# Ledger of designs, part 54: peptides against a protein of PDB entry 4A54

Target 1, 94 residues: chain A of PDB entry 4A54
Amino acid sequence: MSVADFYGSNVEVLLNNDSKARGVITNFDSSNSILQLRLANDSTKSIVTKDIKDLRILPKNEIMPKNGTKSPSTNSTKLKSAETYSSKNKWSMD

## One batch from the design tools (peptide; made by RFdiffusion4, then SolubleMPNN)

Design b2_p19_3_s3 (from b2_p19_3, 8 letters changed)
Fold by OpenDDE base, seed 4:
Structure b2_p19_3_s3 (fold): chain B 94 residues (1-94), chain A 19 residues (1-19)
Amino acid sequence: as target 1 above (94 residues)
Amino acid sequence: MDEHIKKLEKKLNESYEKL
């Protein structure tokens, strides 16, 4: 199969510097030998094929580490109820 | 075909066969 037959596959790429990248193959530039991956944060990473030491396809059931969208702890800043300081102007009628 | 492309295709195919 060609590289294009693997579009949409989730892969782990081991680079020559021993760093790893995980993402979905979205494109391949055959003229420049550049593999494009969509990462878990929806960003695109371009990898030069010469820098690839190894590659594996991840099974669909491998839970992509959901970058745990840290549910923004909605610190419900309890808006302290503006205590309406009722300025009781005690108009002392004398 | 570029040698690097052939190497990439080979790795993809070998990885696919191991699934």
Scores: peptide ipSAE 0.655, ipTM 0.917, DockQ to the pose 0.583
Fold by OpenDDE base, seed 1:
Structure b2_p19_3_s3 (fold): chain B 94 residues (1-94), chain A 19 residues (1-19)
Amino acid sequence: as target 1 above (94 residues)
Amino acid sequence: MDEHIKKLEKKLNESYEKL
């Protein structure tokens, strides 16, 4: 199979510097030998193939850490209705 | 074909066979 046959696969890449990257294969630039991964934060990481020490495909059942998109808790800013206490200053006419 | 690309394809295929 070619690299393109693995598009959409979730992979763990071990780099020559012993760092790891996890993501979905989104593209491969054969002209520049660059593998593109979409990371859990929706960012794209470009990896030069020469820098890859090892690679494994992750089984579909490995729970991608759902970076729980913390649904922005709509902090319902309770608009404290500023009760404008209109203090009617009763003008006492003397 | 670049030797590095062939190595990547080999690793992907070997990993796929282990699934």
Scores: peptide ipSAE 0.655, ipTM 0.917, DockQ to the pose 0.585
Fold by OpenDDE base, seed 5:
Structure b2_p19_3_s3 (fold): chain B 94 residues (1-94), chain A 19 residues (1-19)
Amino acid sequence: as target 1 above (94 residues)
Amino acid sequence: MDEHIKKLEKKLNESYEKL
């Protein structure tokens, strides 16, 4: 199979610097030899293929902790429309 | 085909066979 056949697969990549990256294969740039992973935080990491020491596909049943999209509680601070207190200046005519 | 790409494909296929 080609690299493209693995799009959408969850992988763990071990880099030559012994760092690890986990994510979904989203793209592969064959011209630049760059593998793109979508990480658990929805960010994209680009990895140069030359820097890959090892790679494994993660089983589908490995519950990647769904980073529960904490729905940003849009604290829609309803800007309570400051009721413009119309100061009725009662001009007392003397 | 770049040698590095072939190596990546090999690792992906070997990992797939181990699933």
Scores: peptide ipSAE 0.655, ipTM 0.917, DockQ to the pose 0.583
Fold by OpenDDE base, seed 2:
Structure b2_p19_3_s3 (fold): chain B 94 residues (1-94), chain A 19 residues (1-19)
Amino acid sequence: as target 1 above (94 residues)
Amino acid sequence: MDEHIKKLEKKLNESYEKL
């Protein structure tokens, strides 16, 4: 699978400096080799792939940082029922 | 394809297989 197949996966990234980052893979810039993670605080961390020592996908049951994905407020587009004013064109037959 | 990208893909795939 490509990196893009893992978008939305929660991962723990171990960096070469032995620091860890946890977040959801939101994007990968293949041109610059930059992995983007959304962190628990809704901030984005950009990680250069060369700085990644190790990476693991976290199981869904681990407390994912509740990225409050605000469920896209289903803008209930109240389908304003376009009241099709049935213009009853009463064709008056003369 | 950059060697670092291939390493990242490898790590992701290996981690996925362990889930």
Scores: peptide ipSAE 0.653, ipTM 0.917, DockQ to the pose 0.690

Design b2_p19_3_s4 (from b2_p19_3, 9 letters changed)
Fold by OpenDDE base, seed 3:
Structure b2_p19_3_s4 (fold): chain B 94 residues (1-94), chain A 19 residues (1-19)
Amino acid sequence: as target 1 above (94 residues)
Amino acid sequence: MKELIEKLEKKLNEEYEKL
């Protein structure tokens, strides 16, 4: 497969300086050998291919760490079972 | 330049085969 076949893949890139970058592949400049990643903060990082020591593809099910927005604890409000009082209409036959 | 592209493609394909 070409680099373009991996657009939209979430990757972790290890650089030669032992720094890491994690993001989605958005573009590749073949003329300059530059890989573009969209980071979790919606910024774009350009990485020169020669500076890549290693990379891995992350599975789609790995929840990108959203910034620490506390998942609002869904207070499971116990829906109190409204007891439907069935009013028995005793129709008196006489 | 071509060698760098081929190196990146090789790494991506190797990681894809591990998924």
Scores: peptide ipSAE 0.617, ipTM 0.907, DockQ to the pose 0.785
Fold by OpenDDE base, seed 5:
Structure b2_p19_3_s4 (fold): chain B 94 residues (1-94), chain A 19 residues (1-19)
Amino acid sequence: as target 1 above (94 residues)
Amino acid sequence: MKELIEKLEKKLNEEYEKL
């Protein structure tokens, strides 16, 4: 099969510097020998084929940890409504 | 350049056969 037959495959790429990249193959630039991966954060990483030490295809059932977008805990700083302490004017009749 | 493409294709096919 050609590289194009693997578009949409989830892969782990080991680079010559021992760094790893995981993502979906989105494109291959044959002119420059550049593999493009879409990462879990929806960014694109370009990898020069010469820098690839090893590559594995991840099974479809490997739940890519969806980087659970930790919903920014909107620290809804509940503006504690300043309880307007109604100053009870105790009108002391004297 | 062709050699690098062939190397990548070989790796992808080898990994595909292991699935």
Scores: peptide ipSAE 0.618, ipTM 0.907, DockQ to the pose 0.670
Fold by OpenDDE base, seed 4:
Structure b2_p19_3_s4 (fold): chain B 94 residues (1-94), chain A 19 residues (1-19)
Amino acid sequence: as target 1 above (94 residues)
Amino acid sequence: MKELIEKLEKKLNEEYEKL
């Protein structure tokens, strides 16, 4: 298969500097031999193929640790509708 | 350049066969 057949695959790339990158293959520049990964933070990382020491394809069921960007708990402070108690002053005239 | 692409494709295919 070509590199393009692996678009959408989640991979772990080991670089020559022993750093790791994890992301989804989004593109490959064949002219420059640059692999593009979409990272967990939706940023794109470009990796030159010459800098790749090793690569692993991650199974789809490996829950990418969602960097728990704790969805800010939108405390939907339920603004209690201030029931405007229209206190009708019933003036009891005697 | 072609050699680097072939190396990458080889690695990807080898990893795919392990799944």
Scores: peptide ipSAE 0.616, ipTM 0.907, DockQ to the pose 0.663
Fold by OpenDDE base, seed 1:
Formats: C-alpha cells, structure tokens, sequence
Structure b2_p19_3_s4 (fold): chain B 94 residues (1-94), chain A 19 residues (1-19)
C-alpha cells in the first residue's frame, strides 16, 4: 500500500532524536518526503521522513486520552423559583 | 528521495500486518 492508504491512521512516530510524536496521518508530501500529523490539540506537525527512526500504527480502540475537559456538567440546578404563594390575607375589617 | 518513501511505506505496511 502507498502512504496515502494510511491517511486517517493514528500513529506513534519515534524520531532520530528519541522524541515521540503521536497523531493522525493527514497528508504526505512525496516531493519533499514530509509526513503530516494532526496532534491531539488539533495542531499539525510536519515530520521529515529521514528523521523517522521508527513508526507504529495505534489500534482504533486506543481511547485517545480525550483530555476530558470535563465540560463542567453545568448542573443546571433548576432553581425552582419557589412561587411564594402570597396568601392574600383578606383582612375583613368589621 | 524515492528510497526514503519506500522505507516509510515498508514500515507502514509492516505495522499494518501486525494489527
């Protein structure tokens, strides 16, 4: 298969400097031999193929750590507006 | 350049066969 057949694959790339990059393959520039990854922060990283020491494909079932930004469950505490029933005391004056 | 592409394709295919 060509590199393009792996677009959308989640990969971990080990670089020659022993740094790692993890992301989804979004593009490959064949003219310059540059692999483009989309990172977890939605940024793009360009990696020159010559700088790749090793690469693995991550299974789809690896729960990307969604940095669960716990959207604070806005507990919409429905403040039930206590309808203060104003009991109109009908003061009957005699 | 072609050799580097072939090396990358080889690595990707080798990893694909492990899945």
Amino acid sequence: as target 1 above (94 residues)
Amino acid sequence: MKELIEKLEKKLNEEYEKL
Scores: peptide ipSAE 0.617, ipTM 0.907, DockQ to the pose 0.698

Design b2_p19_4_s1 (from b2_p19_4, 7 letters changed)
Fold by OpenDDE base, seed 2:
Structure b2_p19_4_s1 (fold): chain B 94 residues (1-94), chain A 19 residues (1-19)
Amino acid sequence: as target 1 above (94 residues)
Amino acid sequence: KEELEKKTKELKEALEKEL
């Protein structure tokens, strides 16, 4: 499988600096090993693959950063702007 | 849960191949 097979997947990324990013995989630059995520605020974050400590794919039903489409009114906990948050919290995967 | 874990592993392996 290639990274391109996962375009559109919602992921949570733990970086080597212990910060986290959450977004949809929109592109992968193989020449520079850069993973691009679309964040909740519709901005793009570029992550160098070597800076990834860990990652997980999130369920499709989790609110994906949608370009302008109103996520249905499920109690959308505001996808806060993909806060690069330093969280020591254990990775929980459903 | 198991399917997401499998896909996560596959994505990690795909990224590792690009390093």
Scores: peptide ipSAE 0.651, ipTM 0.921, DockQ to the pose 0.773
Fold by OpenDDE base, seed 3:
Structure b2_p19_4_s1 (fold): chain B 94 residues (1-94), chain A 19 residues (1-19)
Amino acid sequence: as target 1 above (94 residues)
Amino acid sequence: KEELEKKTKELKEALEKEL
C-alpha cells in the first residue's frame, strides 16, 4: 500500500512541536518526504514527514477547524500544480 | 472506529516505507 492510496483522506497531523494540522491529503513528494494537506481555507500546507509525531485519519464528516489551527511551521514548499499532479500520478502508479 | 484505526496504521506504515 502506498501513500497515494490515502489521497483524499481527512487527517489530523500532530507535529513534533506539538502543533496540529488538519486537512485532506492531496499529494506526497517522495523525493523530499513532504506530505501536502489541503486545509479548511482551501490553502495547501506542506509537512515534512520527519516532523510528524503522530497522525490519524478522521471521519469524513468531522469539521476541519477553520483559521485557528496553528499553521504547522513546516516549510510551505508550494509545489506548483503541475508538479503536484506529476507527483500524484507517480504515486498512483505504484 | 476500528476501521479508521486500521487505515491510520496502514497510512503510517506507508509513510514509514518512504523514509
Scores: peptide ipSAE 0.647, ipTM 0.921, DockQ to the pose 0.666
Fold by OpenDDE base, seed 1:
Structure b2_p19_4_s1 (fold): chain B 94 residues (1-94), chain A 19 residues (1-19)
Amino acid sequence: as target 1 above (94 residues)
Amino acid sequence: KEELEKKTKELKEALEKEL
């Protein structure tokens, strides 16, 4: 399986600096190992894969970007301000 | 829950292969 198989998935990424980002996977640069997320405000965040500590695919009840693609495991799209978390919290999956 | 955990694991493995 490749990263491209998950394009359109809504994910939460935990970085090595303990910050979090939520968005839809829109692209992956394999040459540079850069994951691109579309955030809730339609901006793009680029993340170097080496900086990823952990990640998860978000459940159906989680907030998705307005213009985000439907996740294979989620169907709920909600508009909310883009959030970057500076602290760890408990993750839940359904 | 289990399905999302499985897909999450698959995504992690896919990212690790690109390193």
Scores: peptide ipSAE 0.639, ipTM 0.921, DockQ to the pose 0.744; fails the geometry check
Fold by OpenDDE base, seed 4:
Structure b2_p19_4_s1 (fold): chain B 94 residues (1-94), chain A 19 residues (1-19)
Amino acid sequence: as target 1 above (94 residues)
Amino acid sequence: KEELEKKTKELKEALEKEL
């Protein structure tokens, strides 16, 4: 059995640095031992196989957690409406 | 579940052969 038999499979990869990647296997470069994953954001991640600590195939129905693009916390900086303190200089007519 | 575990093992073995 070859790695190519698993193209299109969803996998979770645990790296030696304890980081995780989830994606679909799109390619394997045997010459360089590089596994390519398509991520949820449609980007491609290349992983050197020697850096893989563990991996598992995910069920097809596991919604690849969209790496929650943490919606940029729109710090709604409530633009405090600059209350234009119209200093009405009430010129007191004497 | 067992099928995925089997496939996972097969994938690991396939990757190990390429190392």
Scores: peptide ipSAE 0.667, ipTM 0.922, DockQ to the pose 0.653

Design b2_p19_4_s2 (from b2_p19_4, 7 letters changed)
Fold by OpenDDE base, seed 1:
Structure b2_p19_4_s2 (fold): chain B 94 residues (1-94), chain A 19 residues (1-19)
Amino acid sequence: as target 1 above (94 residues)
Amino acid sequence: MEELEKKTKELKEAIKKEL
């Protein structure tokens, strides 16, 4: 069994500095001892295996926290269509 | 042992073997 058998698995990695990384395993470089994760923001994080304190495979159904890219609240400034009330000046011809 | 725990152990051992 090789690390390649786990490509596409969602993992949580605990680092020696107590920081956590979550992502999908995309590659393992055995020559440089680097585990590559694709993060929720589609960026790639390279982790040196010596810096890994622990790791776990996550269930497929664990919704990667959508880094809520705050959809820019396009404040749809509802341009209040200024209904130009064309006051029909009824020119009374006299 | 939960299936995910087993797979996690297998992944850890795979990393160790390829280092």
Scores: peptide ipSAE 0.682, ipTM 0.927, DockQ to the pose 0.592
Fold by OpenDDE base, seed 2:
Structure b2_p19_4_s2 (fold): chain B 94 residues (1-94), chain A 19 residues (1-19)
Amino acid sequence: as target 1 above (94 residues)
Amino acid sequence: MEELEKKTKELKEAIKKEL
């Protein structure tokens, strides 16, 4: 199994600086150890794997907060507040 | 829940193997 098998998966990444990034995995550069995420604003974030403290795959239906372009009144399925899924799996990139 | 945890573990292992 390769990282490429997870392309298109929505993930939350916890960085070593305690910041979080959420996005869809678009690419993994094994040579440079870089994970690329497409963010909710359609920008791409490159994350060096050494800076990853932990990560988790999110359910497909977790609507990434689209920045409020007034899309018309269709039923904003409330992003269920990220229930703090207790990240039981502490993964350290040791 | 269990399926996502499993996939998460698999992803972590895949990253580790390709480093």
Scores: peptide ipSAE 0.679, ipTM 0.927, DockQ to the pose 0.661
Fold by OpenDDE base, seed 4:
Structure b2_p19_4_s2 (fold): chain B 94 residues (1-94), chain A 19 residues (1-19)
Amino acid sequence: as target 1 above (94 residues)
Amino acid sequence: MEELEKKTKELKEAIKKEL
């Protein structure tokens, strides 16, 4: 059995830096020890095999979590509209 | 053994053999 037999499989890869990558196996370069994944955004990620801590095949129906880039919670700092305290200079004409 | 676990093991062994 070769890695090519798994092309098109969805995998989760745990890297040595504890980051995770999820994608479809598109290629394996045995000469350079590189596993290529197609990501949810249709980009390709090349992973050096030595950087892989663990991997697993995912069910076909697991919706590749759109790497929802957690939109940085833009803490919408509610710019408190500076209530322009219009200091009404009440010019008291006496 | 779950089918996916078996396939995962097979993939891991395939990688090791081709390195």
Scores: peptide ipSAE 0.681, ipTM 0.927, DockQ to the pose 0.572
Fold by OpenDDE base, seed 3:
Formats: C-alpha cells, structure tokens, sequence
Structure b2_p19_4_s2 (fold): chain B 94 residues (1-94), chain A 19 residues (1-19)
C-alpha cells in the first residue's frame, strides 16, 4: 500500500510543535519526505514527515472548520489626521 | 477496530515504508 492510495483523504496532522493542520492529502514527495495538504481555504500546506507527531484520517462528512484565517487585524493605525486648526487670525484693526 | 483507525494505521505504515 502506498501513500498515493490515500490521496483525497481528509486528515488531521499533529505536528511536533503541538500545532494541528487539517486538510486533504493531495501529494506525497517520497524523495523529500513531504506530505502536501489542501486546506479549507484552498491553499496548500507542505509538511515534512519528520515534523509529524501523529495523524488521523477524518470522516468525509466532518465539515473542515474553515480555519478562519484570522484576518491579520490590520491594526489600522488610525493616522490621527492632524486637524490643521486654522488659527483664525482675528485681524483687529485698531 | 474502527475502519478509520485501521486506515490511519495503514497510512502511517505507508509513509514509513516510503521514507
């Protein structure tokens, strides 16, 4: 049995850093020992197998939680528009 | 053994064999 027999399977991968990745197996590079996953946002993630602590195949019907890409909170630094206080020069005509 | 657990084991062994 080859890893290719599992292409299209939905998997959860636990990494050595205790982070998790969920996706569909799309490719395995045996030469470089890289497992490729398609994520819920249609991006691809390459995982080096040495970094895998554990993995499991998920049921087909598990709605992959859309990893809500936390939109980088663009801290819109509200550039406080310098309110140019137009100093009304009160021209006192003495 | 759950079918998914069996398949998971098979996948792990497949990865190990292709390393």
Amino acid sequence: as target 1 above (94 residues)
Amino acid sequence: MEELEKKTKELKEAIKKEL
Scores: peptide ipSAE 0.681, ipTM 0.927, DockQ to the pose 0.558

Design b2_p19_4_s3 (from b2_p19_4, 7 letters changed)
Fold by OpenDDE base, seed 2:
Structure b2_p19_4_s3 (fold): chain B 94 residues (1-94), chain A 19 residues (1-19)
Amino acid sequence: as target 1 above (94 residues)
Amino acid sequence: DKKLEELTEQLKKAIEEEL
């Protein structure tokens, strides 16, 4: 599985400086280890992976960029299954 | 929440594998 399979996912990133960033994954530069997020103000934030303390994927009903977002489109059965489950069980997801 | 946790762990692994 590659990071590209998660493009379009909404994530919260906790940085080593204890700041947080929320946005949609738009790109991953494997050569430079840079994760790119589109933020709520439609700007792009580049995050070096070594500066990431923790991250999590957010449900679709949480804060999103202005342009909106959806779960990543992938051929992976797991990702599609999780997306479907999240959509159907938005308030009951464990 | 287990599904989102699973996806999160998969994303973390994908990042680690591409480093």
Scores: peptide ipSAE 0.638, ipTM 0.925, DockQ to the pose 0.622; fails the geometry check
Fold by OpenDDE base, seed 5:
Structure b2_p19_4_s3 (fold): chain B 94 residues (1-94), chain A 19 residues (1-19)
Amino acid sequence: as target 1 above (94 residues)
Amino acid sequence: DKKLEELTEQLKKAIEEEL
């Protein structure tokens, strides 16, 4: 799988400085190791992967960017299943 | 949700593989 398979996913990123960012994955620059997020205010945040302490994919009913997508369009049954399950509970990861 | 956790781990792996 590639990071591109997750474009449109809503994620929470925990940075090494203990700050958090939430947004939709819009791009990944492999050459520079930069993950790009669209934030709730429709701005873009570029995060160097070395600054990431942890990340997680959020349920669909979590806070989303205004013009973001809840989950990537995919033919993967796993992704579709996750999309369905992510709608049942705002913070459930089980 | 185990599915979201699985997808999260797949995303992490994908990032690592493309570094």
Scores: peptide ipSAE 0.634, ipTM 0.925, DockQ to the pose 0.599; fails the geometry check
Fold by OpenDDE base, seed 3:
Structure b2_p19_4_s3 (fold): chain B 94 residues (1-94), chain A 19 residues (1-19)
Amino acid sequence: as target 1 above (94 residues)
Amino acid sequence: DKKLEELTEQLKKAIEEEL
């Protein structure tokens, strides 16, 4: 499974400095080890993976950025949350 | 909730695999 499969998922990232970032995964640069998030203010934050202490996919009821990313596999479909991803992959939310 | 956790772990694994 690739990180691209999770593009459009809303995540919370806990950094090593105990700061948090919430956003939609828009890109992953494997060459530079950078995870890119679109934030609620529509800005993009680049996070070096080594600075990530922990991360989680947020449920649909969590605060979402205004502008999500489209699914890399489907030009028109936005992955809003893990629920959307799970639904597409025939995963239950049980 | 458990499914979100599972997806989270898959994402973490995907990051690790592509590093």
Scores: peptide ipSAE 0.643, ipTM 0.925, DockQ to the pose 0.651
Fold by OpenDDE base, seed 1:
Structure b2_p19_4_s3 (fold): chain B 94 residues (1-94), chain A 19 residues (1-19)
Amino acid sequence: as target 1 above (94 residues)
Amino acid sequence: DKKLEELTEQLKKAIEEEL
């Protein structure tokens, strides 16, 4: 499967320096090996995959970025991560 | 949650395959 299938998912990334980043996956640049997250303050963070120690998908009940992300299916509507999961209907977090 | 764990592993694999 593709990383694009996970666009709109809320994730926590643990970096090699033991810092954490939390945000919604907005893009993956395979050519440059860069994962892009939208953070809670609506800023974007680019993470080089070699700097990732671990990552996890967060449940819907955890704090999510308010501004959400565009739906991977419609590309027009910004949805909160919870709404994105509901809209995708293929993934259940229950 | 086993479902979230499974999805997480799928995401990790997808990243590795596209590198």
Scores: peptide ipSAE 0.655, ipTM 0.924, DockQ to the pose 0.692

Design b2_p19_4_s4 (from b2_p19_4, 7 letters changed)
Fold by OpenDDE base, seed 1:
Structure b2_p19_4_s4 (fold): chain B 94 residues (1-94), chain A 19 residues (1-19)
Amino acid sequence: as target 1 above (94 residues)
Amino acid sequence: DEELEKLTKELKEAIKKEL
């Protein structure tokens, strides 16, 4: 599976500094190791993959950026606030 | 949610493979 298969998916990213970013995946630059998100305010955020502690795909029913597309088909209707997200399955880029 | 967990895992693995 390719990252491109997830373009348009709404994700929450937990960074190594414990900050969070939420947005739609718009691009992945493998050469520079950069994941790009479109945020709710239509701005773009570039995230260096080494700074990613964890990420998750958000349910379709969560608030998405206006210009975003739906995540891959899921049957989940659960809403989770950003505050309730805990990194259970931490992801390492190593 | 098992489906979201699966998709999340697949995304993480895809990122790792394309680095």
Scores: peptide ipSAE 0.650, ipTM 0.929, DockQ to the pose 0.565
Fold by OpenDDE base, seed 3:
Structure b2_p19_4_s4 (fold): chain B 94 residues (1-94), chain A 19 residues (1-19)
Amino acid sequence: as target 1 above (94 residues)
Amino acid sequence: DEELEKLTKELKEAIKKEL
C-alpha cells in the first residue's frame, strides 16, 4: 500500500515540538520526505516526516477542511469507512 | 477504534516504505 492510497484522509499529526496539525492528506513527496496537508483554512501545510512524532487517521465526523482533497480516483485502493471517535484520552485509538 | 488504528498503522508503514 502506498501513501497515495490515503490521499483524502483526514489526519491529526503530532509534531516533535508537541504542536498539532490537522488536515486532509493531499500529497506525499517521497524525494523530500514531505507530507502535505490541506488545513481547515484551505491553506496547505508541508510537514517534514522526521518532525512527526505521531499521527492518526480521524473519523469522518471530525472537523474537516473546507476545500480539502477528497478520496483519490476510483482506481485507487478502497479504504474502510471511518468509525465514530470515542471520547478517550489524547492519542487513544479505538 | 480498531479499524482506524489499523488504517493508521498501514499509513505509517506506507510512509516508512516510501522514504
Scores: peptide ipSAE 0.635, ipTM 0.929, DockQ to the pose 0.546; fails the geometry check
Fold by OpenDDE base, seed 5:
Structure b2_p19_4_s4 (fold): chain B 94 residues (1-94), chain A 19 residues (1-19)
Amino acid sequence: as target 1 above (94 residues)
Amino acid sequence: DEELEKLTKELKEAIKKEL
């Protein structure tokens, strides 16, 4: 997988200075090792990867910045709970 | 959430591979 597969994901980044940033991944510059986030105020923050202490992906229901980048449809395999269709064989006695 | 943890790990690995 590439970082591009995660574009549109909402993330929390913990920096080495113990500050935090939250935003949607919009770009990754591999040449310069820069992760770009769109913040809640629609501004862009560029983060050098060497300054990242930790990172986590946030649930979709958490406050995404309003500009609806379509979260890649995680094919939630709906585990269709096997509705046990109890086929009531109504034997109609004629 | 185990799925989010997995995705997070995958993202971290992707970053490391592209550096």
Scores: peptide ipSAE 0.659, ipTM 0.930, DockQ to the pose 0.699
Fold by OpenDDE base, seed 2:
Structure b2_p19_4_s4 (fold): chain B 94 residues (1-94), chain A 19 residues (1-19)
Amino acid sequence: as target 1 above (94 residues)
Amino acid sequence: DEELEKLTKELKEAIKKEL
């Protein structure tokens, strides 16, 4: 399985600085080790993988970017705009 | 959610393999 199989999935990324980013995976640059997310405001965030402390795929009922997203096993859904956090929030998985 | 946990694990593994 490749990262490309997860394009369009909504993820929450916990960074080493304890900030969080939520967005849809749009690209992965293996050569430069960069994961690219589309955020709620339709901007793009490039994350160097070494800066990732943890990540998770978000369930359908959680906040997602405006353009919608999906999990690999589910149909795409469009939910309310995702949020980015400058501080660490509670980390849980469904 | 066990399914999301599985998918998350697979994504993490995919990242590691492509680095």
Scores: peptide ipSAE 0.653, ipTM 0.929, DockQ to the pose 0.669; fails the geometry check

